# Peptides against a protein of PDB entry 7RZF: the designs that were tried, part 324

Target 1, 358 residues: chain A of PDB entry 7RZF
Amino acid sequence: PFQEEHLKQLYKIVPIKDIRNLYVTFPIPDLQKYYKSNPGHYLGHLIGHEGPGSLLSELKSKGWVNTLVGGQKEGARGFMFFIINVDLTEEGLLHVEDIILHMFQYIQKLRAEGPQEWVFQECKDLNAVAFRFKDKERPRGYTSKIAGILHYYPLEEVLTAEYLLEEFRPDLIEMVLDKLRPENVRVAIVSKSFEGKTDRTEEWYGTQYKQEAIPDEVIKKWQNADLNGKFKLPTKNEFIPTNFEILPLEKEATPYPALIKDTAMSKLWFKQDDKFFLPKACLNFEFFSPFAYVDPLHCNMAYLYLELLKDSLNEYAYAAELAGLSYDLQNTIYGMYLSVKGYNDKQPILLKKIIEKM
Target 2, 358 residues: chain A of PDB entry 7RZF as posed
Amino acid sequence: PFQEEHLKQLYKIVPIKDIRNLYVTFPIPDLQKYYKSNPGHYLGHLIGHEGPGSLLSELKSKGWVNTLVGGQKEGARGFMFFIINVDLTEEGLLHVEDIILHMFQYIQKLRAEGPQEWVFQELKDLNAVAFRFKDKERPRGYTSKIAGILHYYPLEEVLTAEYLLEEFRPDLIEMVLDKLRPENVRVAIVSKSFEGKTDRTEEWYGTQYKQEAIPDEVIKKWQNADLNGKFKLPTKNEFIPTNFEILPLEKEATPYPALIKDTAMSKLWFKQDDKFFLPKANLNFEFFSPFAYVDPLHSNMAYLYLELLKDSLNEYAYAAELAGLSYDLQNTIYGMYLSVKGYNDKQPILLKKIIEKM

## One batch from the design tools (peptide; made by RFdiffusion4, then SolubleMPNN)

Design b2_p29_1_s4 (from b2_p29_1, 15 letters changed)
Fold by OpenDDE base, seed 3:
Structure b2_p29_1_s4 (fold): chain B 358 residues (1-358), chain A 29 residues (1-29)
Amino acid sequence: as target 1 above (358 residues)
Amino acid sequence: PITYVEASISGPTEEDEPFDPFKVIGNTA
């Protein structure tokens, strides 16, 4: 386990691949015994959130970060880590201190708001959906995984323990939040820009790195992280399915799509699921426009339109994805293609939002 | 044919675990 001497350290690491990553790591207590409340998942959900007012949204708006992942990671028996990992832009590599400041500002926002039972309930509902409709895994991998987790969970709960939340524990959330402090930080920056600037080599992989103490002034700057008014808790996820009713197979169900509506402006084809019997649907729309590909200008305008549309939908995309909904937008030589997939219950909500942005 | 590809969200396989630089650093400390 990392001792005090291993805290407040900066590692500059040379990757083999051309990647730019920042890892901000906090040693935390072993949370394994708290799997029924999973406070690390609660914090990972919020810190890793991609919606408006999220940490990622702000860091993206500055052009510093492409992606962000937050969550607990297993250590050895008796300790864990909470890790915030970001993919850095070239500009973000120059602003690592400020990126970490924003992380602490967001963490400070979470402290100020306190634990939210509704957020826990969303995590519970999302995980329950994920468990109930979990895809079949390869038996070998699944058996190996289950054999491993049998060391951590009761036999009766081994299949459910990673998914089913039972208890809201604000005390445990606060306990983990209290470990997410600048005095408890380990920072690693991964970039080829450190090539020839390292003084150590890792024994097993030959990875070149440099270790430095983080200056006390920088730690103090992060400790004094104020509330950034740009950070907000996410809104409730409107895409979480609640209805899982599977309609009976129609007597006249065809193995192929049947034309159920034919109008001057639209044709609608339908095929009922006769194989999987899941509360899921695939909605596919092909839009035809004689102008979409009439000339190079219109072709490029149609491309730019879809890119702008996708960008304008980013605020919903993440919340939809968490809820098991996805969309796809593509240019076609005849116009555009839209696909909406996932749980059928909230597909109309996502579809409506897409159409309202179009 | 509409192939229902169940996109199994295969979580990252152990083979797709992103290079954890702390696995590298943590084994040396």
Scores: peptide ipSAE 0.006, ipTM 0.411, DockQ to the pose 0.045
Fold by OpenDDE base, seed 5:
Structure b2_p29_1_s4 (fold): chain B 358 residues (1-358), chain A 29 residues (1-29)
Amino acid sequence: as target 1 above (358 residues)
Amino acid sequence: PITYVEASISGPTEEDEPFDPFKVIGNTA
């Protein structure tokens, strides 16, 4: 376990690949025994959230970060880590201190709002859906995984323990939040820009790095992180499916898509699933416009339109994807292609939001 | 346990164990 001397440390690491990453790591207690409440997953969900008012949304708006991942990671027996990992832009590499300040501002927002049972319930529901409709894994890999997790979970729970949340434990959420403090931080910056500026080599992989103490003034700056009014908790995820009813096969079900509607403005083909029997659908729309690709100007305008449309839909993309819904928008030589895929229950909601932005 | 680090949609999927710069440091403790 990291002693006090191992905290408040900055590592500058030279990668083999051309990557720019920031890892903000906090040592936390071993939470394995709390798998039924999984407070680390709750915090990972919120810290890693991509919706409006999220940490990532703000850091993206500043041009500092491309991606963000937050969550618990196993250490050795008896301790874990909570890690916030971001992919840094070139500009973000210059603003690491400010990025970390924003992380602590978001964490402070989570403390101020306190644990939210509705957020836990969404995590529970999402995980229950993921468990119920889990795809078949390769038997060899699956067996090896199960054999590994048998060391951590009761035999009767081994299949469910990684998915099924049972208990809302606000006390444990607060306990983990209390470990996410500047005095407990370990920071690693991974960038080729540190090449030739390192003084140590890692023993096993030969990774070049430099270790520095984080200045007390910087720690104090992070300790005094105020509430940033741009940070908000996510809204409820409207896309979480609740109806999983599978309709019986029609007696006249065709092996191929049948034309079920033919009008001057639209043709509709339908194929019922006769193979998978999942509460999922694939909606594919091809829009035809004689103007879409008439000339280079129209081509560029059609492209710009779709890029703007995609950008305007970003607020829903993350919530939809968490709920097992996806959409795709593409330019075609005839106009536009839209696909909506995933659980059928909330597809109409997503489709409506797409159409309202069009 | 695959602790779901809720990867951002754009983040590395679970299969790409992100280079843990601390995995190396943890083995020395």
Scores: peptide ipSAE 0.008, ipTM 0.424, DockQ to the pose 0.030
Fold by OpenDDE base, seed 1:
Structure b2_p29_1_s4 (fold): chain B 358 residues (1-358), chain A 29 residues (1-29)
Amino acid sequence: as target 1 above (358 residues)
Amino acid sequence: PITYVEASISGPTEEDEPFDPFKVIGNTA
């Protein structure tokens, strides 16, 4: 386990690949025994959130970060890590101190709001859906995984322990959140820009790195992270499915799509699922316009329209994705294509939002 | 022809697991 001397350290690492990553790591207690409440998942869900007012949204708005992942990782027996990892832009590589400041501002926002039972309930519901409708894994990999996790979970729970949340434990959320402090931080920056600027080589992999103490002034700057008014908790996810009813197969169900509506303005084809029997659907829309590809100007206007439409839908994209919904928008030579896929229960909500933005 | 395709969310693949530099540097403590 890391001692105090190993905290407040900065590592500059030279990758083999041309990647720019920031890892902000906090030593935390072993949370394995708390799998029923999974406080690390709760914090990872919020810190890693991509919606409006999230940490990622602010860092993206500045052009500093492309992606963000937050969560617990296993260490050794008796300790874990909480890691915030970001993919850095070239500009973001110059603003690492400010990126980490924003991380601590978001963490401070989570402290100020306190643990939210509704967020836990959404995590519980999402994980229950993921468990109930999980895809079939490769038997060899799955068996090996189950054999491994038998060391950590009761036999009766080994299939459910990684998914099913049972207990809201605000005390444990606060306990983990209390470990996410500047005095407990380890920072790694991964970039080729450190080539020829390192003084150490890792013994096992030959990775070139430099280790530096983080200046006390920088630690103090992060300790004094204020509440940034741009950070907000996510809104409730309206796309989480609650109805999983599978409609009975129609007596006249055909193995191919049937034309169920034919009008001057629309044709509708329908195929009932006769194979998977999942509470999922695929909605596909082809929109026809005689102007979509008539000339280069109209083609570019149709392209620009779809890019603006996609941009206007970004606020829903992440929440829909978390809930097992996806959409796709493409230009065609005849107009545009829209696809909505996933759990059928909330597809009408997502579709309505798309059509309202069109 | 519209074919029914199971809509799976591609979760993060094992390839998308963020490189943990501390797996290499941090195991000493």
Scores: peptide ipSAE 0.008, ipTM 0.428, DockQ to the pose 0.049
Fold by OpenDDE base, seed 2:
Structure b2_p29_1_s4 (fold): chain B 358 residues (1-358), chain A 29 residues (1-29)
Amino acid sequence: as target 1 above (358 residues)
Amino acid sequence: PITYVEASISGPTEEDEPFDPFKVIGNTA
């Protein structure tokens, strides 16, 4: 287990690949026994959230970070880590201290709001959906995985333990949040910019690195992280499916798409699923415009329109994706293509939002 | 492509364990 001397350390690491990553790591207690409440997953969901008012949204708006992942990671037996990992831009590499300040501001926001049962319920529902509709894995890999996790879970729960949340434990969420403090931080920056500036070599992989103590003034700056008014909890995810009813196959179901509507302005083909029997649908729309590709100007205008439309839909994209919904928008030589895929229950909501932004 | 790095809510998938610089450095203690 990391002792106090191992905390408040900065590692500058030289990668083989041209990557720029920041790892902000906190030692936490072993949460394995709390798999039914999974407080680390709750915090990872919020810290790793990509919606409006999220940590990532703010860091992206500054041009410092491309991606963010937050969550628990297994350590050795008896302890874990909570890690916030970001992909840094070149500019972000210059602002690591401020990035970490924003992390602590977001964590402070989570402390101020306290544990939210509705967020836990969303995590529970999402995980239940993921379990219920889990794809078939390769038997060899699946068996090996199950054999491994039998060391951690009861035999009766081994299939469900990684997915099914049972208990809302605000006390455990607060306990983990209390470990996410500047005095308990380990920072690693991975960048080729440290080449020739390192003084140590890792024994097993030969990775070049430098270890430095984080200055007390920087720790104090992070300890005094205020509430940043830009940070907000996510809104409720309206795309989480609740209806999984599979409609019976129609008596006249054709093996091919049938034309069910033919008008001067639209044609509609329909094919019922007769193979997978999943509560999922694929909606595909092709919009035709004689102007879309008539000349280079119109082509570029159509492109710009779709880029602006995609940008305007970003607020919904992440929430939809979490709920197993996706959309795709593409320019075609004939006009525009829209696809909406995933669980059928909430597809009308996503489609409506797309059409309202168009 | 907005590569949402899914905060893989899935338990540790074996394959792409993100390079844990602390696994490398921490095994010395």
Scores: peptide ipSAE 0.008, ipTM 0.401, DockQ to the pose 0.036

Design b2_p29_2_s1 (from b2_p29_2, 13 letters changed)
Fold by OpenDDE base, seed 1:
Structure b2_p29_2_s1 (fold): chain B 358 residues (1-358), chain A 29 residues (1-29)
Amino acid sequence: as target 1 above (358 residues)
Amino acid sequence: MEEFVRLVLELQEEFEKRKKKPELWNKNF
C-alpha cells in the first residue's frame, strides 16, 4: 500500500488541545488471520512494557517521555500498522530523533534476543484471565461488537478470538520485527509549537500540518542503532494469578465485616464476598502513628516518606497492574492507609514486597 | 498523505481516552 515516497516522512501536526505526542508508525502485513498467535500483541507487550530495562523506563529516566503505548492498528484492507505512541515532555519534544533512536535500539534488542516462548505464555495467561473474568458489558454495545467481529472470526471462536492465544509463532514475530525498520517508518509529531509553521491543512478536520522528508543521515543513524546495554527483556511476572478457587460461603457469614482479631497492636475485620463470587480480595490497612500529624514538619515528612515509598515500588507496580493487582498508599491524619486489590492468589506476594520496602 | 494525518488524529483521540483510564494503558492497540 505504501510506496517508497510515502515512507521516511515526518509530519508536524498542530493539535487543538495542548498535547505533545510522537507517533512512530510502520506499515505491516494484515495480521488478522494470525489472531491465534497475535504477533503484534507480543511485540506491543514488550515495546510498551514499563518495567526495568524497558523502552519507557529509559525514556522516562531522561525526562523525555511520560507514557508509551505500542501495538498493531488496523489499516485499510490487506495491511495494518504497528504504532509506537509516546507522550512527550517539553524536553522530549527537542529530542525526538534520539527518542526514535532508542526505539530502534530496543527493537534491535528484541531481534538479538529472538522470540521468547515464556513471554508468549505470559501474554496467553494474562489474556485468559482477562477473558475468564471479563466484566459485564452493556448488552446493546456487546451485541453490536460481536456482530461486527463475526466478519473476521469463526462463529465458534468469536467470543474468544480477541483474547485467547493458542499458537506460539516465532516466525510471525520475526516477520513483524523485520518490518519495524527505519526505511519503513512514518513519523508524526503533534505539538502546538508548530502553530504558524505549517504549510498544509487536512481536508476533513482542518488540522494544520507540515510534511517533511526525514533526512537520509537520520535514517542511517537509526539503521545503525546499536545494542543499548540499558535495554533488557522484562523479568517473569510473578503476579499472574494461577489459582482462581472460590471458597464456599461460611454458614455464619455476616453482611458486615466481623472482628476476627483484636490485640493491643491490631484489629482485623473480615467479610467474605457474598455478592460477586470472584477470586478477588480487597486488603485495607490503616497504620496509626501519633507523629503523623503532630506538626507541619512531621506531616510533610510522612508525605515525603509515602512518595519515596511509592517511587521505590514502581518496579513492581506495572507488573502487578498487568496481572490485575493494584495498590494504593495514602497519608491520613492518623498515619498511613494501604490498600491492595485484585486477584487474591498473588496479593500476598505484592503485600510482602510493599511491607519489605516500608 | 492526508490519510496519515487522519490516522494520527484518530489515534490521538483514542490515546487521550486511554489516559483517563490508567488500567487500560497496557492494552496494546
Scores: peptide ipSAE 0.212, ipTM 0.722, DockQ to the pose 0.467
Fold by OpenDDE base, seed 5:
Structure b2_p29_2_s1 (fold): chain B 358 residues (1-358), chain A 29 residues (1-29)
Amino acid sequence: as target 1 above (358 residues)
Amino acid sequence: MEEFVRLVLELQEEFEKRKKKPELWNKNF
């Protein structure tokens, strides 16, 4: 569908909002028939990963990027796009060529490591959890969505097709990865800094833009992207739940939290879920310190401590979030509040990591 | 040509929606 003349193009786009975004787009074959393996989701999971050694981690460390999203998008009939989208800092807007070089270095790392069945299995498990414990949607929206996707999936699979992975297809992962090359790239930079520097107007939205060919020397720099030793595949996600057993209701279950432990150093309240019957828990901890709010110095020290603690936990935050776990840390006038929420199976692992960093 | 600008504008709206709903980041566009 895209001729060579449509590739290796840079678009400078003026937004209405004050935003700075970079879109790196590759045309790919239609992957719809491969929904059971979903190779574009596999690549999106790795490219969009936020853990140590990820593309985002490195680009954040340079101060160039705030957020990154990678994945497949539907195009017209018979083709799709693979898109890497980043939120640029002001500094990152000056380093777009280098940001894209790092994208190709990460893609080259994925080529060097090859398709990993364990990564596919994690994606499969995450999607299976998301399907099994899917929240109730508004019937009108849900029925309209299902009616739309009936054009793409067998009737028997229409409920599962967007979620359940069945087949590890390394050949399809490699096929998509082979399309993620500098010669196939289309780049868009969205920034108000291009105001008054555009020569075209988009017909439907009136958006001002400029189109430029990417210089062959820049394409060659990206083609010669080496292995950056800072890039690593993610580690296995230890937070993926495997036990979904719901314990039977206790005969004496109270509608309110019951005090189950009272000591000089701790009180513990417990309430069993009698309403939702989900394999989820909410752990809430209030830590009391007489020093937390005694004077302005101690108050600021307690604040700085929590900011440092949050920063030290960033390495786990993303993997936990993927697995449906979350935590929250707040200063209180009495000390500190910690909340851990999500699937109960792996909450002890996350809690242990938080306490080890404290 | 204009189709790509349109695609980017559609992507921008989706990306802004995702920034408001972190749970959607790892899903296909």
Scores: peptide ipSAE 0.225, ipTM 0.745, DockQ to the pose 0.512
Fold by OpenDDE base, seed 4:
Structure b2_p29_2_s1 (fold): chain B 358 residues (1-358), chain A 29 residues (1-29)
Amino acid sequence: as target 1 above (358 residues)
Amino acid sequence: MEEFVRLVLELQEEFEKRKKKPELWNKNF
């Protein structure tokens, strides 16, 4: 259990590697018994979201943060942590107070909106898909993992407990949100810029660090975090698959792609899956343009076009990835290549979004 | 106090592992 003396502390840590990381941590109650509702996962999903109006989107727009991860972490027996980790830019290292202010503004937005059952349902559906279509792991690693988690879950639930959500518990979400306050914060900044500016050494790793109290004025600024109008809850994820039907094998299924459409403007090759029997597909498109590589100007314009197209698709990329969809866009000497992969059910939606942006 | 620095070092190793394997991002810590 953390006493007040352990809270509102800033740690400046010197890494071995050239990295810049910020860790914003909150002590929370032990949530292990609530694994069927997993309120820490709900909050981690929202705080760690990468879509429009997310915390990460705003911090990226300012040039302060590259990546963000949010979620619960096991502590010692009887408590956990909620942690927000970010990869800092050089500029972001100068704006740590403002970055943390934006974190508290986003948390305040979550309090103002309250727990959303539809967000829980999306988390439930995503986790159920991840469980149902889980890839085969190496037996040795899998057995060792299962043996470890048997300390935390009943034998009957040990395979499902990390995935299957059963209960929407808004009360537990609010309880965790109430712990995510400036008065409960512990901050660590990891950067080589603190080399020669530390006064302590960690005993086991020899890591140099400095500990400082966070000024009361800074805590008050974070306590008075307003509703930043740039922060919005995610939209519903339209890419979550709901149909997992496997179509019967065609009687004349070929081991190789067959030409099923031949026109002056397009050729289409198809191969049915005869091996994996997964509700997944790979769509590959090669677009031909006589202008793509005609000269250096056109080559650079074709490159710039794809970079702008990728940027314009960022709004869908994260939601698609969460739902087990991916896309790839590449320049070729003949024009461009597009690939769409993942669950078959919602691939047409992602493909349509890509084509509408093209 | 030293326990928190250790926690951060452990988290750093996990965070760097996750950056290398995007497929693991949806797993809670």
Scores: peptide ipSAE 0.251, ipTM 0.744, DockQ to the pose 0.440
Fold by OpenDDE base, seed 2:
Structure b2_p29_2_s1 (fold): chain B 358 residues (1-358), chain A 29 residues (1-29)
Amino acid sequence: as target 1 above (358 residues)
Amino acid sequence: MEEFVRLVLELQEEFEKRKKKPELWNKNF
């Protein structure tokens, strides 16, 4: 559907809001028929990853990007887009060519490593968990959504097709990855810095923009993207739950937390879930220190300690969040508060990592 | 050409909605 004249184009767009965004887009084949393997989701998971050695981690380390989203988007009948969208810093707005070079270096890393079945299995397991424990939606909105997706999926699969992965298709992953090339790129930069520097107006929204061809020298720089040794595939996500057993309600279960341990150094309260019957738990810890709020110096040291602890845990935060785990760390007037929430199966792993960093 | 600017504007609204709801587990498209 896109001719060569539509490719290798740069759009400078003036937003109404003060925002700085970069959109790097690639036309791809219609992947709708491949929903059971979902190769665009596989690539979106890796390109949009936030862990160590990810594209976002490197771009954040340079101070150029705040957030990154990657994945497939519907176009029209017979084609889609693959899109990498980033929130730019003020400095990142000056380094757009270098940001896109890093995107192509990461894509080249994905080509060099090839399709990984274990990554597909993680996506499959995460989506299966999301489907199994999906929250109730508002009936009217849900019915309208289901009516829409009946045009795309068999009736028997309409509830599962957006979630359940069935087939590892490395051939389709490679096919999509082969479309993610500099010669196929369309770039948009959204920034108020282009105000008064545009020559066109979009018909429907009145949005001011400028269109420019990307110079052949820039395309060649991106085509010659080397392997950046800072980029690596994510490690296996150890937080993905596998056990969903719900223990029977104890005969003596109280509607309130019961004190099950009382010592000079610790008190422990426990309440079994008697309402939701989910394979989830909430662990809450209050650590007491007589030094936490004794003076302004100790208060600032306790704050600094907690900020350093949070920073040291960033490598696990994203992987835990993907797996349905969360933690929270707060200073209190008495010391520190820690909360760990989510699927109970892997909470001990996350808790252990937090305690080892403390 | 204008169709691409429209696509970017639609994507911008979606991206801003996602930033406001960090609870949306699927940070990818």
Scores: peptide ipSAE 0.236, ipTM 0.753, DockQ to the pose 0.403

